# Ledger of designs, part 4: peptides against a protein of PDB entry 2AKA

Target 1, 299 residues: chain A of PDB entry 2AKA
Amino acid sequence: MEDLIPLVNRLQDAFSAIGQNADLDLPQIAVVGGQSAGKSSVLENFVGRDFLPRGSGIVTRRPLVLQLVNSTTEYAEFLHCKGKKFTDFEEVRLEIEAETDRVTGTNKGISPVPINLRVYSPHVLNLTLVDLPGMTKVPVGDQPPDIEFQIRDMLMQFVTKENCLILAVSPANSDLANSDALKIAKEVDPQGQRTIGVITKLDLMDEGTDARDVLENKLLPLRRGYIGVVNRSQKDIDGKKDITAALAAERKFFLSHPSYRHLADRMGTPYLQKVLNQQLTNHIRDTLPGLRNKLQSQL

## One batch from the design tools (peptide; aimed at target 1 L7 L11 R292 Q296)

Design b1_p9_2_s2 (made by RFdiffusion4, then SolubleMPNN; from b1_p9_2, 3 letters changed)
Fold by OpenDDE base, seed 2:
Order: structure tokens, then C-alpha cells, then sequence
Structure b1_p9_2_s2 (fold): chain B 299 residues (1-299), chain A 9 residues (1-9)
């Protein structure tokens, strides 16, 4: 059976080459969350490399179609520079920054035009994610005063599509009732059919508090449930702490925490990656027949 | 280009 995720990757690449960025309801996972919710850290933890832009405020300013491909070799390729293999992930970061600035200019504006990045690695499962700009209330630098609405409108182009799954990333050290990610997910998926909850920053919760009821799917039920993760701290990122060591620390966190120990086998980045691979594969299988029929009728 | 997309499906 052909790998369904690589099949959809070829479709994504073909549609990007035609300039039809938003019109096709491809089976995909859109990543949504507030600024500093931990989205970029979750994606880097899948790859095991530091390769995403970092900083204060809005960092992701274009959609990033991140295509993870299991391979014996480790390298990255961009659709906009075919044939260039990147083996240094710092050069990958610099290329994302340069390609973002080329389209958005210097004003830290946003663009709906995706960057397509494929990462080959022995450390990944086949998985495609669309990383979206972080939701914000406050414009920074030369951003337009309506930047909140521009980001929202961009997110809506993805999350309103019926074949779009939503990876809603929320920090546990903030009120989940006020989660921008869960709020937008509830607006477009009121029955919680397309949404997967990710709870970050569980290690940064106040002593005597926990997210157990959320992780047990009791507070805000999603059909696809919630997965807790522990990302590297900003200090650990700046110190270039090894992601493998961070994943071991994440496992230890869940196993040692009284509120999460019973959930530990259904938590953490490796489990999240596995669940996303399985859910995306199944979702592609379920949606491709309908998509094929739709495309054949429109062509 | 249509034929290429249809060949993927």
C-alpha cells in the first residue's frame, strides 16, 4: 500500500506550483495557537533539530507546510529551491527567515503564501503539518493595527476546510478557557470532531495545580482527545540542550507527576507524533475518494 | 498540469 502521507505531499507540491494555495480541501493538519504557546517547539521536537525562527512576538509570518519523511538520511529541501539539500538545520532556519522576508518585506507583515519544507530524517514518522502564525492581540514593530484580524483570516482559510484537522496548541500555565487555539477550534469545529488538543508547559503550572481534567478529556471534550507535552524551556533552547535529553526528561516528568502518572503512556512528544501519523493516515484514507471525485468533476 | 495531478491520484 503506497504511503498515503507522501501521496498527499506530492499533491501539495503540485498545487503550490500552480499557485492554488487555498482552494483545495486537502487532508491536512493545521497547527494553531497563541504566540508563545509552544507550537514551534513541538515541531522541532518531532525533527530533533533547532530549525524554526525564534524570537519575541510573531515569529511564524507565513504558513509553513512541514513535510516530515522517514528516511535513512537526514536533510531538508524547500520547494522554492529544488535540488538544494540542507544538512545544516541552522541554514534551514536562515532560509525560512530569508524566504519569509522576501515576500512580507521588512515590516514583519504576514503573507498567506505557504513555505513548503520537506525534512528527511531517521527520527521522524511520516507526518505533514501546516504551521500557522501565532494568534496575537498586540501588533509589534511596523505591523498593521489590524494584525490580529489578518492572522485570524489567514487561519480561517485553513481551519474552515472540512478535510483540515486542527492541532490546537494551548499552554497549561494559562487559563484554558481563554485559549485562543481552543476558541478558534470551537468556532469552526463546534462538535470537536476535527480538533486534537495539545497541552504544553505542564511543567510550568503553579504548585498544587494540574491539567488532569483537561488531559482526561473531561473539561472540554474533543473526540480526538488531548495530549500533554513538555517542551524545552527558553533557557534550554538558548543553551542548545539536546532534544533527545529533553524527551527523556518529558517522559520522567509524566511518570513522576502524581496527577499524570496514570496517563504517561498516552502523553509526550513521541506519543503525539505516533497519534498524528495514524490520524493523518486514516483521515487521508477516508477523504481521498471524495477528493478524487471532486477533482475529476472540476477538471 | 491537470494530467500530472490526476496521475498522482
Amino acid sequence: as target 1 above (299 residues)
Amino acid sequence: RKDEILSIL
Scores: peptide ipSAE 0.252, ipTM 0.885, DockQ to the pose 0.753
OpenDDE base, seeds 1, 3, 4, 5: peptide ipSAE 0.245, 0.251, 0.245, 0.248; ipTM 0.881, 0.886, 0.883, 0.882; seed 5 fails the geometry check

Design b1_p9_2_s3 (made by RFdiffusion4, then SolubleMPNN; from b1_p9_2 with A1K E2K)
Fold by OpenDDE base, seed 2:
Structure b1_p9_2_s3 (fold): chain B 299 residues (1-299), chain A 9 residues (1-9)
Amino acid sequence: as target 1 above (299 residues)
Amino acid sequence: KKEEILSIL
């Protein structure tokens, strides 16, 4: 059976080369969430490396098509730098920053033009995600006063597509009813058919509170359910805490917590990666025949 | 270009 995720990666690369970014409803997973919701940490935990831009405010300013490929070797490649293999993930971060600034300028503006990054690793499952700018209400620096609406418009270009799955990342230490991720998901997917909930910051909830009802899919039901994760704290990131150690701590958190112990085998970053690989593979299988027919009718 | 994309499918 041909690996369907690498097939879609070749399609994504071909479309990016043609400059037709938005016209094809490719089967994909768009990652949405507020600023500081933990999106970047989830993606870095899949790779096991620090490679995404960090900072205050809007860090992701262009869509990042992150193509994870299981391989015996570990390296990264950008579509805009063909033939250059990156083995230092700090250089990967710097290239994302440089390529972002090349298009957006120095004003911390946004651009809808994707960056295509492929990461080969023995530690990943085949998985493609589109990381999108974090939703914000507050302009920073020289950002235009309408930056909130510009971000929303950019997100809508992805999440309105029928073949787009939505990875809605929400922090548990904030009111879930006010989650920007779940709000936008409900706007475009009112029946919760395309949305996967990720609940971050479960370790930062107030004492005596838990997200059990959310994780059990009882509060805001999604067909594809919710997966809880525990990311590294900002202190742990700044201290360069090992991601493998953080994943072990995440597992210990779920196993030791009275409210989550019974869910522990269906929680955490490794389980999330497996679920996303499976769901994306199945979604590609279901959607590719229709996409092929549509393309053939346009010739 | 559309033909190339279809050849991938």
Scores: peptide ipSAE 0.273, ipTM 0.878, DockQ to the pose 0.725
OpenDDE base, seeds 1, 3, 4, 5: peptide ipSAE 0.260, 0.262, 0.264, 0.263; ipTM 0.873, 0.880, 0.875, 0.877

Design b1_p9_3 (made by RFdiffusion4)
Pose (drawn by RFdiffusion4):
Structure b1_p9_3 (pose): chain A 299 residues (1-299), chain P 9 residues (1-9)
Amino acid sequence: as target 1 above (299 residues)
Amino acid sequence: ATDDILSIL
């Protein structure tokens, strides 16, 4: 049903101003990743426009509920900017930065208050993700020293919930067994039943190595599987993001890599969008029947 | 507020 994701989108809007309640548990996907995993590039490749804040270290300092709606037209709206239509995605980036600073005292700390961004685009499938602060150790920023713990605690508030699917994002050019995202997913989902793995930067692996065993779901098995992507950024004449060319370059990469050509149809951003739309829809279908009665008891 | 939220379903 094309209606399930939109229905949950309304619930997310309604609960955006309701503070943390450990018992409230909507069916949704939380994006978890280490700060080196490239999780912003994954989201920007879904949208086909750069729109997320840039900076060293943390990019998301408040949970971003990103609701992507397939549309013939292309624009964005924030729940906190009633009626305004954003057509220039640079302004979308600037609003994320401004609304975040409006809330965060220190210009580098974090807050649990979500920003609700809906994007209508021909480049996207109907899909909703909650992007969360990336994980890191060295609090190299400017307050606070326990920032690693504040981030982990915020992530745990989301992912300890049973209806929260986990999109664990890890770079291929690292020790995947030591992935911050996969480790935290294992702490709360030991059976790997509600974690979807994403492997980024496959084109940056050392010469003569590959991530075939993980992509084939053999080395670090997850019931919902892994999907590999690459960010082969292409710019148009004006120096702006060209998503059609970037997706073609990604497709060329998988078709030409001897380790991945046999999986190419199950790799890349378009396929990832398809998988997330499908899994999120089925998950909502599964959880909606008991949802109204359960919510009344939990509020 | 609760009634408004539950009415969505």

Design b1_p9_3_s1 (made by RFdiffusion4, then SolubleMPNN; from b1_p9_3, 4 letters changed; failed a check: a repeat of another design)
Amino acid sequence: RKEEILSIL

Design b1_p9_3_s2 (made by RFdiffusion4, then SolubleMPNN; from b1_p9_3, 3 letters changed; failed a check: a repeat of another design)
Amino acid sequence: RKDEILSIL

Design b1_p9_3_s3 (made by RFdiffusion4, then SolubleMPNN; from b1_p9_3, 4 letters changed)
Fold by OpenDDE base, seed 2:
Structure b1_p9_3_s3 (fold): chain B 299 residues (1-299), chain A 9 residues (1-9)
Amino acid sequence: as target 1 above (299 residues)
Amino acid sequence: RKEAILSIL
């Protein structure tokens, strides 16, 4: 069976090289969520490395096409610096920051031009995600007063595409009805056909409250359902807490929690990675014949 | 360029 995700990665790289990123409805998963919703932590937990920019406010300022590839070796490669292998993931973070600043300048503005990053690892499943800027209402630094709308417009370029799946990341310690991720997903996917819910910060909910009804798909039904995860706290990240230890703690959290124990085998970061690999593979299989026909008709 | 992309499919 052909590796469909690596096939789409070759398509993404080819389109990026010709500057035509906007014209093809490639089968992809766009990651959406408010600032501090836990998007970057979910992606780092897949890799098992700290490699994404961190800080206050808008951290992701360009789309990041993150191509995870299962391999016997561990290294990263950027499309913009071909032939350079990164084995230090701190250097990967610095390259993302530098390449972001090269295009956006020092004003902390945003750009719709993607960064293409491929990570080879024995610890990953084949999976491609597009990490998008976090939705915000408050400009910081020299950001334009309309930065909220600029971010929304950028997200809409991805999430309005028919072949785009939406990974909607929402924190459990905030009102789900107010989730920026689920609001934008409902706007472009009102029937919940393309949206996968991720609920973060389950460990930060008020005592005596839980997200059981959300995770059981009872509150805001999505066809593809919800997956709960427990990310490292900001203190754990700053303290360089090992991601492997954090994933073990996540498993323990779900197994020990009275409200989540019965769901524990369908929760957590490893399960999320598996589900996303399977859903993306199936989605590519379903959409590629139509894309081929569209491309042939445009010759 | 579109032909090169089609050759990937």
Scores: peptide ipSAE 0.295, ipTM 0.892, DockQ to the pose 0.729
OpenDDE base, seeds 1, 3, 4, 5: peptide ipSAE 0.281, 0.282, 0.284, 0.283; ipTM 0.888, 0.890, 0.888, 0.888

Design b1_p9_4 (made by RFdiffusion4)
Pose (drawn by RFdiffusion4):
Structure b1_p9_4 (pose): chain A 299 residues (1-299), chain P 9 residues (1-9)
Amino acid sequence: as target 1 above (299 residues)
Amino acid sequence: TVDDILSIL
């Protein structure tokens, strides 16, 4: 049903101003990743426009509830900017930065208050993700020193919930067994039943190595599987993001890599969008029947 | 407030 994701989108809007309640548990996807995993690039490739804050270290300092709606037209709206239509995605980036600073005292700390961004685009399938602060060790920023723990604690508030699917994002050019995202997913989902793996930067692996065993779901098995992507950034004449060319370059990469050709139809951003739309829809279908009665008891 | 939220469903 094309209606399930929109229904949950209304619930997320309604609960955006409701503070943390450990018992409230909407069906949704939380994006978890180490700061080196490239998780912003995954989201920007869904949208086809650069729109997320840039900077060293942390990009998301408040949870971003990103609601992507397939549309013939292309624009964005924030729940906190009633009625305003954003058509220039640079302004979208600037609003994320401004609304975040409006809330965060220190210009580098974090807050649990969500920003609710809805994007209508021909480049997206109906899909909703909650992007969360990336994980890191060295608090190299400017306050606070326990920032690693504050981030982990915020992530745990989301992913310890049973209805929260985990999109664990890890770079291929690292030790995947040591992935911050996969490790935290294991802490709360030991059976790997509600974690979807994403492997980025496959084109940056060392010469003569590949990630075939993980992509084939053999080395670090997850019920919902792994999907690989690459960010082969292409710019148009104006120096701006060209998503059609970037997606073609990604498709060329998988078709031409001897280790991945046989999986190409199950890799890449378009396929990832399809998979997330499908899994999120089925998950909502599964959890909606008991949802109204359960919510009344939890509020 | 609770009624408004539950009315969505």

Design b1_p9_4_s1 (made by RFdiffusion4, then SolubleMPNN; from b1_p9_4, 4 letters changed; failed a check: a repeat of another design)
Amino acid sequence: RKEEILSIL

Design b1_p9_4_s2 (made by RFdiffusion4, then SolubleMPNN; from b1_p9_4, 3 letters changed; failed a check: a repeat of another design)
Amino acid sequence: RKDEILSIL

Design b1_p9_4_s3 (made by RFdiffusion4, then SolubleMPNN; from b1_p9_4, 4 letters changed)
Fold by OpenDDE base, seed 3:
Structure b1_p9_4_s3 (fold): chain B 299 residues (1-299), chain A 9 residues (1-9)
Amino acid sequence: as target 1 above (299 residues)
Amino acid sequence: RREEILSIL
């Protein structure tokens, strides 16, 4: 049986080439979260490279269809520049920024037009994610005053689709009842059937507090549960701390923490990657027959 | 284009 994730990748590429926006209910995982929730850090930790735009404010300004492909070689390819292989991940970051600015201009505006990026690596599992702009309440620079609503409307185009899984990224050092990610997920998935919770910043919680009840799925139950992760600090990112060393520190954090030690084998970035690969593969298997029938009926 | 997409499935 052909790998189901590469099959959906070919569908995504074909649909992107015809300019059909989010109208297709493809089996996919949309990544949602507030600004600075740690979304980009989670994605970079899967690749083991610094390749996403960084900065203050809205950094992701277009949907990024990130297609991870297990391979013996390490390189990236964009759908908009076919035949160019990127081996320097700093050039990948610069290309995302340039292609974003080409469409949105310099005003830090947003566009619903996806960027399609494929990363081949020996360090990844086959996995496709759609990284979405971070939810924000405060316009910055020349952003339109309604930027919050523009972002929400863009997210809703993805997360309202029945075949869309939701990776809801929430920081633990903020009140989870006020999580923008969990709020939007609850709006479109009230029964928690399509949502996978990711809890970041567990290492930044106040002393004597923990997210144990959340991670044990007791506070806001999701059928697909929660996975805690520890990302590099901004200081570690600026200091170019190695992601492999950060993943070792994450494992040590969960094993050493009294509240999380019993969960440690079901936490961290490597476990999250495995779960997402499995969940996406199963979801594609379940949804492809219906998609095929729908496409055949439209011929 | 629909035939091409169906050939992927």
Scores: peptide ipSAE 0.260, ipTM 0.891, DockQ to the pose 0.687
OpenDDE base, seeds 1, 2, 4, 5: peptide ipSAE 0.256, 0.265, 0.254, 0.255; ipTM 0.888, 0.891, 0.887, 0.888; seed 2 fails the geometry check

Design b1_p9_4_s4 (made by RFdiffusion4, then SolubleMPNN; from b1_p9_4, 5 letters changed)
Fold by OpenDDE base, seed 5:
Parts: C-alpha cells; structure tokens; sequence
Structure b1_p9_4_s4 (fold): chain B 299 residues (1-299), chain A 9 residues (1-9)
C-alpha cells in the first residue's frame, strides 16, 4: 500500500513551491495551545532530539510543517534549502531561527508563511504536524500590541479548514476550563469531531488533584479523546536529560499514579505518536477522494 | 504545476 502520509508530504511541498500558503484544505494536524503549554516538547519527544527554538515568550513565530518519515537513516531537510542534509539537530534549530528571522525580522513578529521541515529517523512513525505559534495575551519586546489577534488570525487560517485535525495541547497544572487550546478548538469544532486533546504537565499538578475526568473524556468530550503526556522539566532539558530516559520516566509516572494506572496503556508519548499516525492515515484516506475531485474541477 | 499536483493524486 502506498504510504498516504508521504503522499500528502509531496502535495504539501508542491503547494508550498507554488506559493499557495495556508489556503489549501489538505488533510493535516494543526498543533494549538497557549504559550508554554508544552507543544514543542511533545514534537521533540517524537523525534527524540532537541531541535526546536527555545526561550521565554513566543518561540514558534511561523507555522512549522514538521514531516516525520520513518527511515533507516537519521537526518533533516528543509524545503527552502533543498539538498542540504542536517545530521546535527542543533543546526536544525539554528536554521529554523535564521529562516524565521529572515522573514519576520528581529522584532519577534510573526509570519503566516510556513517553514517545511522533513525529519528522517528510525525512531519515528510517519507523521506530519503543523506547529503553530503559542497563544499569548501580553506583547513582549518589540511585538505589536495586537500580537494576540495576529496569532489568533494565523491559527484560524488552519483550524477552520474542514480537513484540519486539531491537536489541542493543554497543561494540566492550569485551569483546563480556561485552556486556550480547548477554547479555540470548541469555537471551530463545537461537536469535538476534529480535535485530539493532549494534556501535558500531569507531573506538575498540585498534590491531591488529578486530570482523570479530562483523560477519561468526561469533562469536555472529544470524539478522538484525550492523551496525557509527561515532558521533561526545564531542569531536565538544561541538564541534557536524554529523551529516551524521559519516555521511560513518563511510562513509570502513569503506571505508578493511582489516578492514571488504569489508563497507562492509552497514555504517554509513544501511544500519542501511534494514535496520530493512525488518525492522520485514516483521515487522508477519507479526504483524498474529495480533494482530487476538487482539484480536477478547478482545471 | 497543477498537472504535476494532479499526477500525485
């Protein structure tokens, strides 16, 4: 069977080359969440490498089309610098920063123009995600006073599309009823048909509290459900704690926690990656016939 | 380029 995710990757690359930005209703997963919700950490955990920009404030300032491809070799390629293979993921981080600054300037502004990054790895399942800027209310540095609205408008260009699945990333150590990710998902997907919930920072919840009702799909029901994950702490990141060791600690967390032990086989980053691969593959299969017919009717 | 895209589908 032809791999449907690699097929959509070729379509994404072809459309990017024509200068058709976010206007295409391609089957995709958009990653949404508040600033510091743990979006970038989830993506890095899929790759098993540190490669995304880091810092305080808005880190992702352009959409990042992250194309994960299972391969016997490990390297990254950017669409904007074809033929250059990156094997150092720190150089990948620097290229994302440089390519972001080239378009947005040094003012920490945003741009809706995607960066297309493909990562080949033996440690990944085939998966394509669009990482979007984190929702924020407070401008920082030289950001325009309307930066909140600029980010929201950028997110809406993706999440309003019928073929867009939404990976809504919410931290458990914040009021989930006030989750920016779940709010925007509810605005554009009121029936919860296109949204997959990710709950981060479960290890940072106050003692005697848990997110069990959310993870059991009882509080805000999503057809595609919720998956809890445990990311590395900032201390673990600064200490260069290996992601493989962090994934083992995540598994141990769910198995040892009284509120989550019964869910442990349907939690954690490896399960999330598998679910997203399956969901995206099925979604592509269901949407490609309609996309083909639409493209043929425009000829 | 549109024909190229359609050839992928």
Amino acid sequence: as target 1 above (299 residues)
Amino acid sequence: RREEILSLL
Scores: peptide ipSAE 0.147, ipTM 0.856, DockQ to the pose 0.590
OpenDDE base, seeds 1, 2, 3, 4: peptide ipSAE 0.137, 0.145, 0.138, 0.133; ipTM 0.849, 0.854, 0.855, 0.848; seed 2 fails the geometry check

Design b1_p9_5 (made by RFdiffusion4)
Pose (drawn by RFdiffusion4):
Structure b1_p9_5 (pose): chain A 299 residues (1-299), chain P 9 residues (1-9)
Amino acid sequence: as target 1 above (299 residues)
Amino acid sequence: SSDILSILD
C-alpha cells in the first residue's frame, strides 16, 4: 500500500513536538553510523542534491526526520516553516544549519528536538528515515567533553525501541568487525533481525581486497541483508551535483568489479531505495494493526 | 491526544 509510509509520516509530524517518552514506538528507520561512514553522502544520493550541513565531524546535531516523497515536481518543506516551499537545496542546507543553531546553545552540541524535512522529488521513492548524529570518540569540536556519550545516549533512545529498524552504515575501507554502527546495532538487536546494513566507500578499499563476504551476507549475517554503494561524485557545468552521472558511475563500478558483478543488481543507491521502501512498508503493515490501541496506553 | 489518535480513525 502506497498509503502506509504517508500515514506514519503524519504521526511523525504529530509527535515532533512531543518530548521523549520511552514507551512511544512508531515504525520507522533510524540511520546510525560512525562519523567516517559517509552517511550524508548516502542520503544526498537519494535526493540527488547536496543539502546537508558540511563541516568537520558532526553533520546532524538534531535528529532529522527526512520524509522523501516521489513526485513529478522537486521541492522541500520543513514542518517548522509552515507553507514555505524550498526549491534551492542550498537554502535547505542553510535552514538546517540555522534552525539547529537556534536550538543548540553551543554551536557544536546536540539536541533531541527533531527537524522535520519533507522532500518531493522525481529522484526518490517514498521512504522515510530518521538521520541521527554520527558516532565519534575524540570530542574534537568545542563542547562538550562527554559528547561521545551524549550522542550514544541519543542514539539509544531511538534504537532500543522494538519498532525502530536500524540502517547501520559502515565504510568498506575500515575494519567492518569494528564498525561503530554494527556494534551498537548488535547491542540492541543481538539477533540481527531489525538491522539493515549499508556498506559505503567500496571503491576506496585497498588494492586486492574486497567486501564480497559481507555483501553476500556471510561474514556478519543480518536477516535483512547488506547493500553496497559508492559515491562517485560528478559535477555538472556549474560545479553542482549531477546525480544521473553519479548513479551511472556507481552502476559502472559494480558491473566492472570482478568481485561484485554477479551482485550488481542488488547493489547501488536505486536498489537501496527500493529495499528501504519495501522493508519500511512491510514493517508498517506489520505494526499498524496494534498501533492505535497501544498509543493510547503509552501517551 | 484525541487529535493524534484521530489520524488513525

Design b1_p9_5_s1 (made by RFdiffusion4, then SolubleMPNN)
Fold by OpenDDE base, seed 2:
Structure b1_p9_5_s1 (fold): chain B 299 residues (1-299), chain A 9 residues (1-9)
Amino acid sequence: as target 1 above (299 residues)
Amino acid sequence: SSDILSILD
């Protein structure tokens, strides 16, 4: 059962090697959200390392197929440079930036061509996510004026696929009714069958307000529910605050908050990782027979 | 395609 995710990883790698993008409906989880919604922080919290590009504006400019593999060793490997093992995650960040720039140029444009990154770690569960560019309305630098729509079109290549689960990341300190992530999810998954909601920045909500109704799945019900997380602040990230310590603080936050304490065991990054592992595994099991049949019919 | 299918075997 646990090896189903690695199986899909091999499929992803094989399709990438032949230049196949999103034409095949592989079981996968696409991560969507507005810029600064906290997507990168969630992913880094899974790994326990700082390894994603940071900055203002659009950071992720190519799809990042992030393959987490539980292992006794800790290192990263890119599909585009097989055989090179990265043990310094700063070098991983630099490689992502370099590979992104190589394809998109220096104009901060976007490309639909994925970067495939595999991270082996004793601190992760088997989990594969496709990190997608953050939705934005404002072009920066030399970006084309229609960058918003280019990003949306790129996202749609993934999220419209029936076998694509959607990890919709929304910040709690913004109007959730206007969440870019939830809007796009609702567009392609109107019944909320494929969407997992992640609510970030719960610690940044105004005093006297909370996201209890959302987290209890009472406001905008999703079949797969919502999970709240507390990420490191940008200051903490810049200061290289230990992620392990941050995870402990996250646990403390939920346990100590009057509105969330009853949900604490179903909140937080570790729980999210576990749920995603289980959801993806089950989803793969359910979809692989159909995928196999489709592949056979194309022979 | 056949090689990819073999991954599922």
Scores: peptide ipSAE 0.248, ipTM 0.885, DockQ to the pose 0.794
OpenDDE base, seeds 1, 3, 4, 5: peptide ipSAE 0.236, 0.238, 0.232, 0.241; ipTM 0.882, 0.879, 0.881, 0.883

Design b1_p9_5_s2 (made by RFdiffusion4, then SolubleMPNN; from b1_p9_5 with S2A D3E)
Fold by OpenDDE base, seed 2:
Structure b1_p9_5_s2 (fold): chain B 299 residues (1-299), chain A 9 residues (1-9)
Amino acid sequence: as target 1 above (299 residues)
Amino acid sequence: SAEILSILD
């Protein structure tokens, strides 16, 4: 059971090696959300390292297949440079940026060609996520005027697949009814069967307001529910605040908040990681027989 | 396809 995610990782790598993108509906979790919704922070919190590109506007410009593997050692490896072990996660960030620029150019365009990154760490559960570009409405730099639709089209290549789970990341300090993540999820998953809601920036909500109804799955019900998280602030990230300390602060936030204390054991980044591991594992178990049959029929 | 299928074996 524990090795099902690594099994899918091998499938992902094999398909990537032959340039096969969308012919097979692999069980996976696609991460969707608007720009600045907190997607990168969530992923970095899983790893416990700063390793994703940061900045204003569109940061993720290619799909990032992030394969987290529990291991006694800590290092990263890219599929495009096999054999090179990265132990400095700043170098991981730089490699992502370089590889992105190599394909997209300097115009900050996007490409549907994934970057495959595997991170071995004692601090992670086995988990594979596909980080997708943040949805945006405003082109920056030399981006084409239709960049919004290009991003949406790219996202749709993933989220329309039946075996794709959707991690919809929405900031609590914005109108959740207008969440880009939840909108796209609702479009392709109208019954809320494949969507896991993540609510970020709970600590940035206006005084007197809370997201309790959302987190209790009462406002926009999802079969797989919602999980609230508290990420480091941009200031904390820039100041290289320790992620372990941030996770402790997140726990304290939920425990001390009158609206969330009763949910505290089902909130936070560590719980999210556990849920995603379990959901993905179960999802793989349920879908693999069908995938096997499909592959056999193509022989 | 055969090689990929073998991953599932």
Scores: peptide ipSAE 0.281, ipTM 0.901, DockQ to the pose 0.783
OpenDDE base, seeds 1, 3, 4, 5: peptide ipSAE 0.273, 0.271, 0.270, 0.267; ipTM 0.897, 0.897, 0.896, 0.895

Design b1_p9_5_s3 (made by RFdiffusion4, then SolubleMPNN; from b1_p9_5, 3 letters changed)
Fold by OpenDDE base, seed 1:
Structure b1_p9_5_s3 (fold): chain B 299 residues (1-299), chain A 9 residues (1-9)
Amino acid sequence: as target 1 above (299 residues)
Amino acid sequence: KEEILSILD
């Protein structure tokens, strides 16, 4: 059963090679959220490395098929440069930026063509995520005036698929009723069957407020529930605080917080990774019996 | 197409 995720990885790579991209309804998890919602930090916390582009505004500008594979060794590989093993994750970041710029140019535009990145690590569970551009409202710099709709259209190519699970990343320090991630999820998954909620920035909430009701799945219920996480602050990132220390601080945060201590064992990045591994594995298992026939008709 | 489908064999 643990080999089901690698099986889908092979399908993803094959489809990318022939340019099918998001046209096929593969069992997968798409990551959605507003800009600065904390998506990149969540993904980096899984790997335990800094390897994603950072900055203000738009960062992810192409879909990133991130394939995490548990291994005794640690390195990364890109589908677009097979045979090259990256052991320096700064070089991974640079390659993502270079490959993005190669296709989109320097105007901060977007492209629907995925980047396929596989990371082997002893510190990860098998897990594949499709990271999508952060939703935005106002174009900045050289972005096209319709960038908001370009991003939404790109996201819809993934999240409208029946076999696509949605990892909706929302910051706790903003009104969840206005969450871009939950809004788009509700649009395509009105019954909340395919959506997993991630609540970031719990440590940045206003004093006297908490997200307990959300995390307990009582405010905006999702069948697959919510998981809270605490990411490194920008100051921590700039100060080169390592992710291991950040994960320890996250654990301490939940354990010591009056509103969250009772949920602590079902919160945090390690638990999220475990849940996503299980959810994806089970989802693939449930989808696989009919997948061959579906793919045969779509190819 | 056949090569891709063979992944599911």
Scores: peptide ipSAE 0.344, ipTM 0.917, DockQ to the pose 0.913
OpenDDE base, seeds 2, 3, 4, 5: peptide ipSAE 0.287, 0.276, 0.276, 0.279; ipTM 0.896, 0.892, 0.891, 0.891

